# Peptides against a protein of PDB entry 2AUS, part 101

Target 1, 323 residues: chain A of PDB entry 2AUS
Amino acid sequence: ADIKREVIVKDDKAETNPKWGFPPDKRPIELHIQYGVINLDKPPGPTSHEVVAWIKRILNLEKAGHGGTLDPKVSGVLPVALERATRVVQALLPAGKEYVALMHLHGDVPEDKIRAVMKEFEGEIIQRPPLRSAVKRRLRTRKVYYIEILEIDGRDVLFRVGVEAGTYIRSLIHHIGLALGVGAHMAELRRTRSGPFKEDETLVTLHDLVDYYHFWKEDGIEEYIRKAIQPMEKAVEHLPKIWIKDSAVAAVAHGANLTVPGIVKLNAGIKKGDLVAIMTLKDELVALGKAMMSTQEMIERSKGIAVDVEKVFMPRDWYPKLW

## One batch from the design tools (peptide; made by RFdiffusion4, then SolubleMPNN)

Design b2_p16_7_s1 (from b2_p16_7, 8 letters changed)
Fold by OpenDDE base, seed 3:
Structure b2_p16_7_s1 (fold): chain B 323 residues (1-323), chain A 16 residues (1-16)
Amino acid sequence: as target 1 above (323 residues)
Amino acid sequence: SAMEKELAEVLEYLAK
């Protein structure tokens, strides 16, 4: 998620009209909710789908979706995209995850050996999906970005782990236990990060959402519910971005593919086939799409389809048709 | 209200 991407400017003279669109920080509360994502602290017990259903009831919403399933017993960071933002969850599914896990060893192992063996699991690991997974049970590689041991108490090992999307922590712990020669199981698991969403001041409970909705509807206090909901643009912070001219926004909002002349600036390192976020010059999310060119091709070419637009988020009327 | 009843049910579930 934290890949700093260089910004390459293609058109340094491009300006934006301040009267057009609704920047993330300037949306009325109702519009903010319609284009919102909650950084939910999912409690242990309910399924991710049950929690999404409750959020819809609490906030009187027609639609919502989550940025990646947490098992019933697993707590922590569950991004929940609301209403018109619901489809932004597709940007979060491939995003890296972080967890804090408690591993219980089935035998006594010296602490130095625990530390040494767990360090060997940083990098590429082989996993098999669990039996209950809808994913075909084929052996696959996954990346473990880092393992940080927080505490070792006899047979209990508390650790932080950063992983590629769809890495199974239960399977990782099982393999660590095998490598230690004693076996191990996952005692506890909490998700502390899902792409750009982490444990911070934006993390809210279901109880917080109840209270904050009541403060808004009964007392007229919008501040709490406004802070509890992040703009949908938060859910794409980890993606490579392409910023477009005001004259291109309405076309893309109508589902037209982005052409090279519409580009004002873009991130370095875009490859053909990458998921990219198309943004206005006010950092509003217009659409998600598939890059049809590399960054270099988008700079060098004067014409052609730069992005195949897959999902439009921006309403058609926020920017005028200038073609 | 119907909404207050649904909220009470959600809160009762969260308290278990």
Scores: peptide ipSAE 0.019, ipTM 0.526, DockQ to the pose 0.090
Fold by OpenDDE base, seed 4:
Structure b2_p16_7_s1 (fold): chain B 323 residues (1-323), chain A 16 residues (1-16)
Amino acid sequence: as target 1 above (323 residues)
Amino acid sequence: SAMEKELAEVLEYLAK
C-alpha cells in the first residue's frame, strides 16, 4: 500500500464528464453502502465468518465478505466488503499484513540474544501451514518484511511484524522460540494492517456499527454511517492502477477487455500477469483484471489487449455506451 | 521428536 507508484500519462488532453459515474466521495448513502468496505476492528472470540454474518444483520445486507480470515482469538483489522463490493476482498487476499504479537518464551534469554535472533527472521522464512489450515501441509517460503520489537519484559516479547499474505505468526513465533533454544508460543495476536486498511480513524467496532446504523435509520443522521464505511476503491489502493477514457468505461463495465487505446494514464512497474485495478478518471473502480502487457508495452503499443478483465464492479449504466 | 525434526529443517534452511 505504501509503495508510491509513478503515474505515467499517455493522454494529457483526456477529460472526464462530471455528469457520468459516481465518484467515491459523491455517492448517495445507499449507493455508498452498496459499494462499501468496513475497516472492522474484529473482537476476540467470534470467527471472521460470524462477524461478517453479524454485520449483514446490523446493516440489513444481503451479501458481505472479509479480506482475510482472522482466527477467533485474534483481534484487529478485518476489512469487510459489502453488497456489490463483496468481491473486492480478492484484492486484499494477496496483500501484506501487519500484526502486533505477544510472544511468551519458555525460558530466560538475554535481550541482546532475543533482538539478534528475531532480526534473523526478517526476509525469507520457511513455514509449515498449521493443521487447521485448508492449505496442504507442505513447506513453503514466506517473506517477513520487518520485525520491530516494541517491548521485552522478561519472557514476554511484544513485537510488530510485517508479513507476506498467508504467513502464520504462530509458526514464526514457534520457530523464533526454537532458534532461541528455549521454545516459545504466541500469547496474543492483533492484526494492525491488511493492505491499505490499518489502525486509523476509519477503524470501527461492531458496537459503532450498531449505533451508527441506528442514528441513520431512526434519527436521520447519515454522517456516522457514511464515515464508518469506506468506498470500495480503498480496497484496491495497493494495486497498480490503469485509468481509462470515459468512452472505454461502459465497455469494461460490460465485461470487455481493456484495449491499449482506452488507457489515459497508468502506474509504472506493471508486469504481465499482475492484478491491476481499472479506474475511471474520477478514481472510480471499474474492474479488476490481469495485465496482459507490461507498463512499457502499454505505452509503446497502439493496440492490443492491455488487461484481461476478470471482475467488474461498476454498474453498466454509470457511463454511457460511446461505441 | 517432531519438533527436533522441524527445527533441523528450519536450521538447515537458515544456513543456506
Scores: peptide ipSAE 0.006, ipTM 0.378, DockQ to the pose 0.013
Fold by OpenDDE base, seed 2:
Structure b2_p16_7_s1 (fold): chain B 323 residues (1-323), chain A 16 residues (1-16)
Amino acid sequence: as target 1 above (323 residues)
Amino acid sequence: SAMEKELAEVLEYLAK
């Protein structure tokens, strides 16, 4: 998520009409909720699905979805996309995750050996999905981006770990324990990051949501519920972006593929097949799609399909039809 | 835990 992507400008004269659309910071509260994502602190105990069902009840919503399952016993960052934003969770599935884990060793190991062996698990690791996973139990590689040991207390090892999506920390700890020769198990696990969502001032509990909804509905105070809900655009911050002309927005919002002439600016390093976010010049999410060209091809070509539009988020009427 | 207490309070609210 922290990859600073260069922005390449194709059309430096492109302007946007301030009367069109609803920028993320200017949505009325009802519209903000309809296009919202909650950075939920999931409590330990309930399933991610139960928590989503509770959020729907608390906020009187028809639909919601989460950005990646946490096991019942696992707490922490669970992005929950609301209403019209529900499908933005697909952008969070491939996003990196961070956890704080407590590993319990089944024997005594010198601290120097613990540190040395855990460092060997940085990089590419081989994993097998757990028995209860809906994922086919195939051997697969996953990236461990970093392991930071926070504390070692005898047989208890507290560590921070950044991982590729779908890395199983329980399996990692099991393999570390095997490499140490004593065995180990996962005692505790908290997710501290899911792509652009982290432990920060935007993290809210289920209790916070109850209180903030009551303050809005009973007291007329919208400030708390507004702050508790992030705009759906937050859920795509980690994706490569393509910004489009006002004249292209309505066509894309109707499900038309993005063509090269519609591009105003784009991130560097887009490859063919990448998931990309199509944005307005006001940083509104229009759609998610698959890049059909590289960044370089989108710069050099004057025509052709740049993005195959897979999922539209923007309503068809926010921008005028100019085709 | 504080989180278990919070969950209990939320569940009590939702049962209302």
Scores: peptide ipSAE 0.017, ipTM 0.473, DockQ to the pose 0.773
Fold by OpenDDE base, seed 5:
Structure b2_p16_7_s1 (fold): chain B 323 residues (1-323), chain A 16 residues (1-16)
Amino acid sequence: as target 1 above (323 residues)
Amino acid sequence: SAMEKELAEVLEYLAK
């Protein structure tokens, strides 16, 4: 999520009509909810699915989905996409995660040895899915981006860890314990980040959502519920983006593939096969799709399919048909 | 479990 991508401008004269669409900051409250994502602080105890069901009940919604399961005992950052935004969670599944974990050692180990061994687990590690995982127990590699030891108190090691999606912190701790020669287990786990969602001012509890919904429905105060819900565009901030002409928006919103002439600007470093977000010049999410060209090919070519459109989010009527 | 299903979906997505 933290990779700043360069923006390459292909058409510096392209303008956007301010009367078309609904920019993320200008949606009426009902429309904002329909295209929203909650940065939920999941409590320990319930499943991620139970929490999603509670959110639907609290906010009177038909549909919602989460951006990556947390175990019942695990707390912290759970993105919950609402209504028409529900499918944006597919952008969050491959996104990196951060956790704070408490590891309990089964024997005494010098602090210098703990620090040295934990540093060896930065980079590529071999993991086996837990026995309770429905996933075939194939050995796989995963990236550990960083390990930051926060505190060592005898046999208790508190640490922050950044990991590739689908890394098992429980298995990591087990392997660290084996490498230390004493064994270890995971005592506590909290997720502090899921792609663009982190512990910040946007993090809200289930209790906050109850209160904020009541303030809106009973007192007519929409400010709190508006702040508690992020626009769906937040859920794609970590993806490479392609910004398109107003004249191309309605076609893409109808499910047409993006062609090269529709591109105004794009991020550097797009490869063929990458998941990309197609955006308006007002930073509205039109669709997700698969890049059919590199950034370089999209710059150099005058024609061809740039993006195979896989999932449309924008309604068909927000922009006029200009074909 | 829901976690097992999503983990399977993540692995199926990452295996593509």
Scores: peptide ipSAE 0.006, ipTM 0.307, DockQ to the pose 0.026

Design b2_p16_7_s2 (from b2_p16_7, 5 letters changed)
Fold by OpenDDE base, seed 3:
Structure b2_p16_7_s2 (fold): chain B 323 residues (1-323), chain A 16 residues (1-16)
Amino acid sequence: as target 1 above (323 residues)
Amino acid sequence: SAAEEELERVREYLAK
């Protein structure tokens, strides 16, 4: 679950000009697409890269990127960031994931023992990345947040699992099979969540995108394609946020670091080194950056660099220069 | 499968 973060107000007198910027819900359709993320239901068969290439062709886009690889045979939630939003996928790579998996056991095991052993795999586990992974094959710890058994039918175990980014479900199932003493393999896998993106009314297929683009371009109906694309701000909902003054927005949009005087409000629990989203008072994403201070330091200090700005998303002209 | 049919429709569209 997205951890609800407390919001601390530093400047309660800060106002925002309604004429500046483009709030997520008020973007013209072309601008909405330029700053969009699709919650794609990836079909089984194609690679995540092939699917991104198809989306670019369907929607006539120059750039797109996905929020974390799904194997060819794996279906479900694949966030695809579009055009100017493409780099927002960096916020999704470290985000937690949820899957529904079908595990097939290689022997008969009593249901009570299956349930007991699978419960022991909640928490910290040791994994070795598979050979096909771009990650070095060193032993590493990963967190399993929860395991929910949905159904047990003889040797077939259907379960939901919430995991830290880069946890390999195939390896988890292999280790569960070893702990059960009979062995096991992954029969089926679907991703049901990637950070803030889940199976909900925003989930769309490649076929939906074809139809919705056609309705817009040939029939002049933008409603469907507008609903099929989420604002890029959706892709940062799970990050700690810092909201800034209108007077600070243009400087950050030009790549300047955020200084403490520019902060209006911020989430509690920011640590030095955390990835943070810099937002306007209209909840527009300005930039991603690295926190140079804790929340406490950002409250107590009158000056200094609060955030080292790494990735700017907002155009330089949405807000005037007010420094 | 429904997924294979969807992929075929997408391929046919992208071949035009």
Scores: peptide ipSAE 0.047, ipTM 0.742, DockQ to the pose 0.815
Fold by OpenDDE base, seed 4:
Structure b2_p16_7_s2 (fold): chain B 323 residues (1-323), chain A 16 residues (1-16)
Amino acid sequence: as target 1 above (323 residues)
Amino acid sequence: SAAEEELERVREYLAK
């Protein structure tokens, strides 16, 4: 998520009409909620689905979805996309995750050996999904991006771990325990990051949502509920972006594929097949799609389909048809 | 736990 992507400008003269669209910071509260994502601190106990159902009840919503399942006993960062933004979770499902885990060892191991062995689990690991997962139980590789040991207290090892989506920390800890020769289990787990969502000032509890919704509905105080909900654009910050002309926005909002002439600027390093966010010049999310060209091809070519549009988010009427 | 108390408070709210 933290990879700063270079922005390549194709059309430095492209302007945007300030009267068109609704930039993320300028949405009326009702519209902000309709295109919102909550950075929820999921409590331990409920399923991620139960928590989503509760948020829908608290905020009187028809639809919501989460950015990746947390087990009932797991707390922390659960992005919950609301209403019109519900499908933005498709950008979050493949995103990297960070956890803080407490591993309990089943025997005594010297600290130096713990540190050495845990360092060997950085990189590619082989995992088999647990039986309770909806995923076929095929052996698969997953990336462990980093392991940071925070504390070692006898048999208790507190560590931060950055992982590829769908890495099972419980399985990682089991394998670390086997490698240490004593065995281990996961005592506690908290998710501290899901793509662009992390533990920061935007993290809110279910109780916060109850209170903030009450302040809005009963007291007319909008500020709290506005701050508790992030714009859907937050959920795509980690994706490569393509910014389009105002004249292309309405077509894409109607489900047309993005063609090369519509591109104003784009991130470097887009590959064919990448999930990309199509943005307005006001940083509004128009759609998600699959790149049909590399960044280089999008620069060099004068025509062709740049992005196969898979999911439109922007309403069709925010920008005029200019064709 | 503080988390259990939070959940109970949310349950009480949702039961209204």
Scores: peptide ipSAE 0.173, ipTM 0.838, DockQ to the pose 0.737
Fold by OpenDDE base, seed 5:
Structure b2_p16_7_s2 (fold): chain B 323 residues (1-323), chain A 16 residues (1-16)
Amino acid sequence: as target 1 above (323 residues)
Amino acid sequence: SAAEEELERVREYLAK
């Protein structure tokens, strides 16, 4: 999520009509909810699915989905995409995660040895998914981006860890314990980040949602519920983006593939096969799709399919049909 | 715990 992507401009004369669309910060409250994502502080105890079901009941929603399962005992950042935004979770599933974990060692180990061994677990690790995982139990490599030891108190090691999606922190701690020679287990785990969603002022509890929905429905105060829900565009901030002409928006919103002439600007480093976000010049999410060209090919070519559109989010009527 | 109290309040709300 923190990788600044260079923006390459292909058409510097392209303008956008301010009357078309609904920019993320200018949606009426009902529309904002329909295209929203909650940065939920999941409590320990319930499953991620139970929490999503509760949010649907609290907010009177027909549909919602989460951006990546937290185990029942795990708290913290659970992005919950609402209504028409529900399928934006597909952008969050592959996103990196951060956790704060408490590891309990089963024996005494010198602090210097703890620090040295934990540093060796930065990089590529081999993991086997747990038995209860819906994922096939094949050995797989995962990336540990960083390990930051926060505190060592005897046998208790508090640490921050950034990991590739689907890295099992419980398994990591088990292997660290084996490498230390004493064994270890995961005492506590909190997720502090899921892609672009982190512990910040946008993090809300289930109780906050109850109160904020009440303030809106009973008192007519929309401010709190508006702040509690992020625009769906937040859920794609970590993806490579392609910005398109106003004249191309309606076609893509109807499910047409993006062709090269529709591109105004794009991020550097897009590869063929990458998941990309197709954006308007007002930073509205039109669709997610698969890149059929690299960034370089999209710059050099005058024609062809740039993106195979897989999922449209934008309504068909936000922009006029100009074809 | 604060989390248990939150869950209790949410359950009470959802039971109405």
Scores: peptide ipSAE 0.123, ipTM 0.828, DockQ to the pose 0.731
Fold by OpenDDE base, seed 1:
Structure b2_p16_7_s2 (fold): chain B 323 residues (1-323), chain A 16 residues (1-16)
Amino acid sequence: as target 1 above (323 residues)
Amino acid sequence: SAAEEELERVREYLAK
């Protein structure tokens, strides 16, 4: 998520009409909720699905979805996309995750050996999905981006770990324990990051949502519930972006594929097959799609399908038809 | 735990 992507400008004279669309910062509260994502602090105990069901009841919503399952006993960052934004979770599922884990060793190991062995688990690891996972139980490689030991207290090791999506921390800890020769198990786990969502001032509890909704509905105070809900555009911050002309927005909002002439600017390093966010010049999310060209091909070509549009978010009427 | 108390309050709210 922290990769600064270069922006390449194709049309430096392209302007946007300020009367069209609804930029994330200018949405009325009802519209903000319809296109919102909550950075929820999931408590330990309930399933991620139960928590989503509770949020729907608290906020009187028809639809919601989460940005990647946390086990019942696991707390922390659970992005919950609301209403019309519900499908933005597809951008979060493949995103990297960070956790803080407590590993309990089944024997005494010198601290220097613990540190040395845990460092060897940075990089590629082989895992098998657990039986409880809906994922096929085939051996697969996953990336461990980093391991940071926070504390060692005898047999208890507290550590931060950044991992590729679908890495099982319980399996990682089991393998670390085997490598140490004493065995280990996962005592506690908290998710501290899911793509662009982290432990920051946007993290809210279920209780916060109850209170903030009450303040809005009973007291007319919108400030708290507005702050508790992030715009759906937050959920795509980690994706490569393509910004399009006002004249292309309505066509894409109707489900048309993005063609090269519609591109104003784009991120460097897009590859064919990448998930990309199609944005307006006001940083509104129009759609998610699959890149059919590289960044270089999108610069060099005058025509062709740049993005196969998979999911539209923007309403069809926010921008006029200009074709 | 503080988390259990939070869940209890949320359940009580949703039961009204």
Scores: peptide ipSAE 0.103, ipTM 0.818, DockQ to the pose 0.722

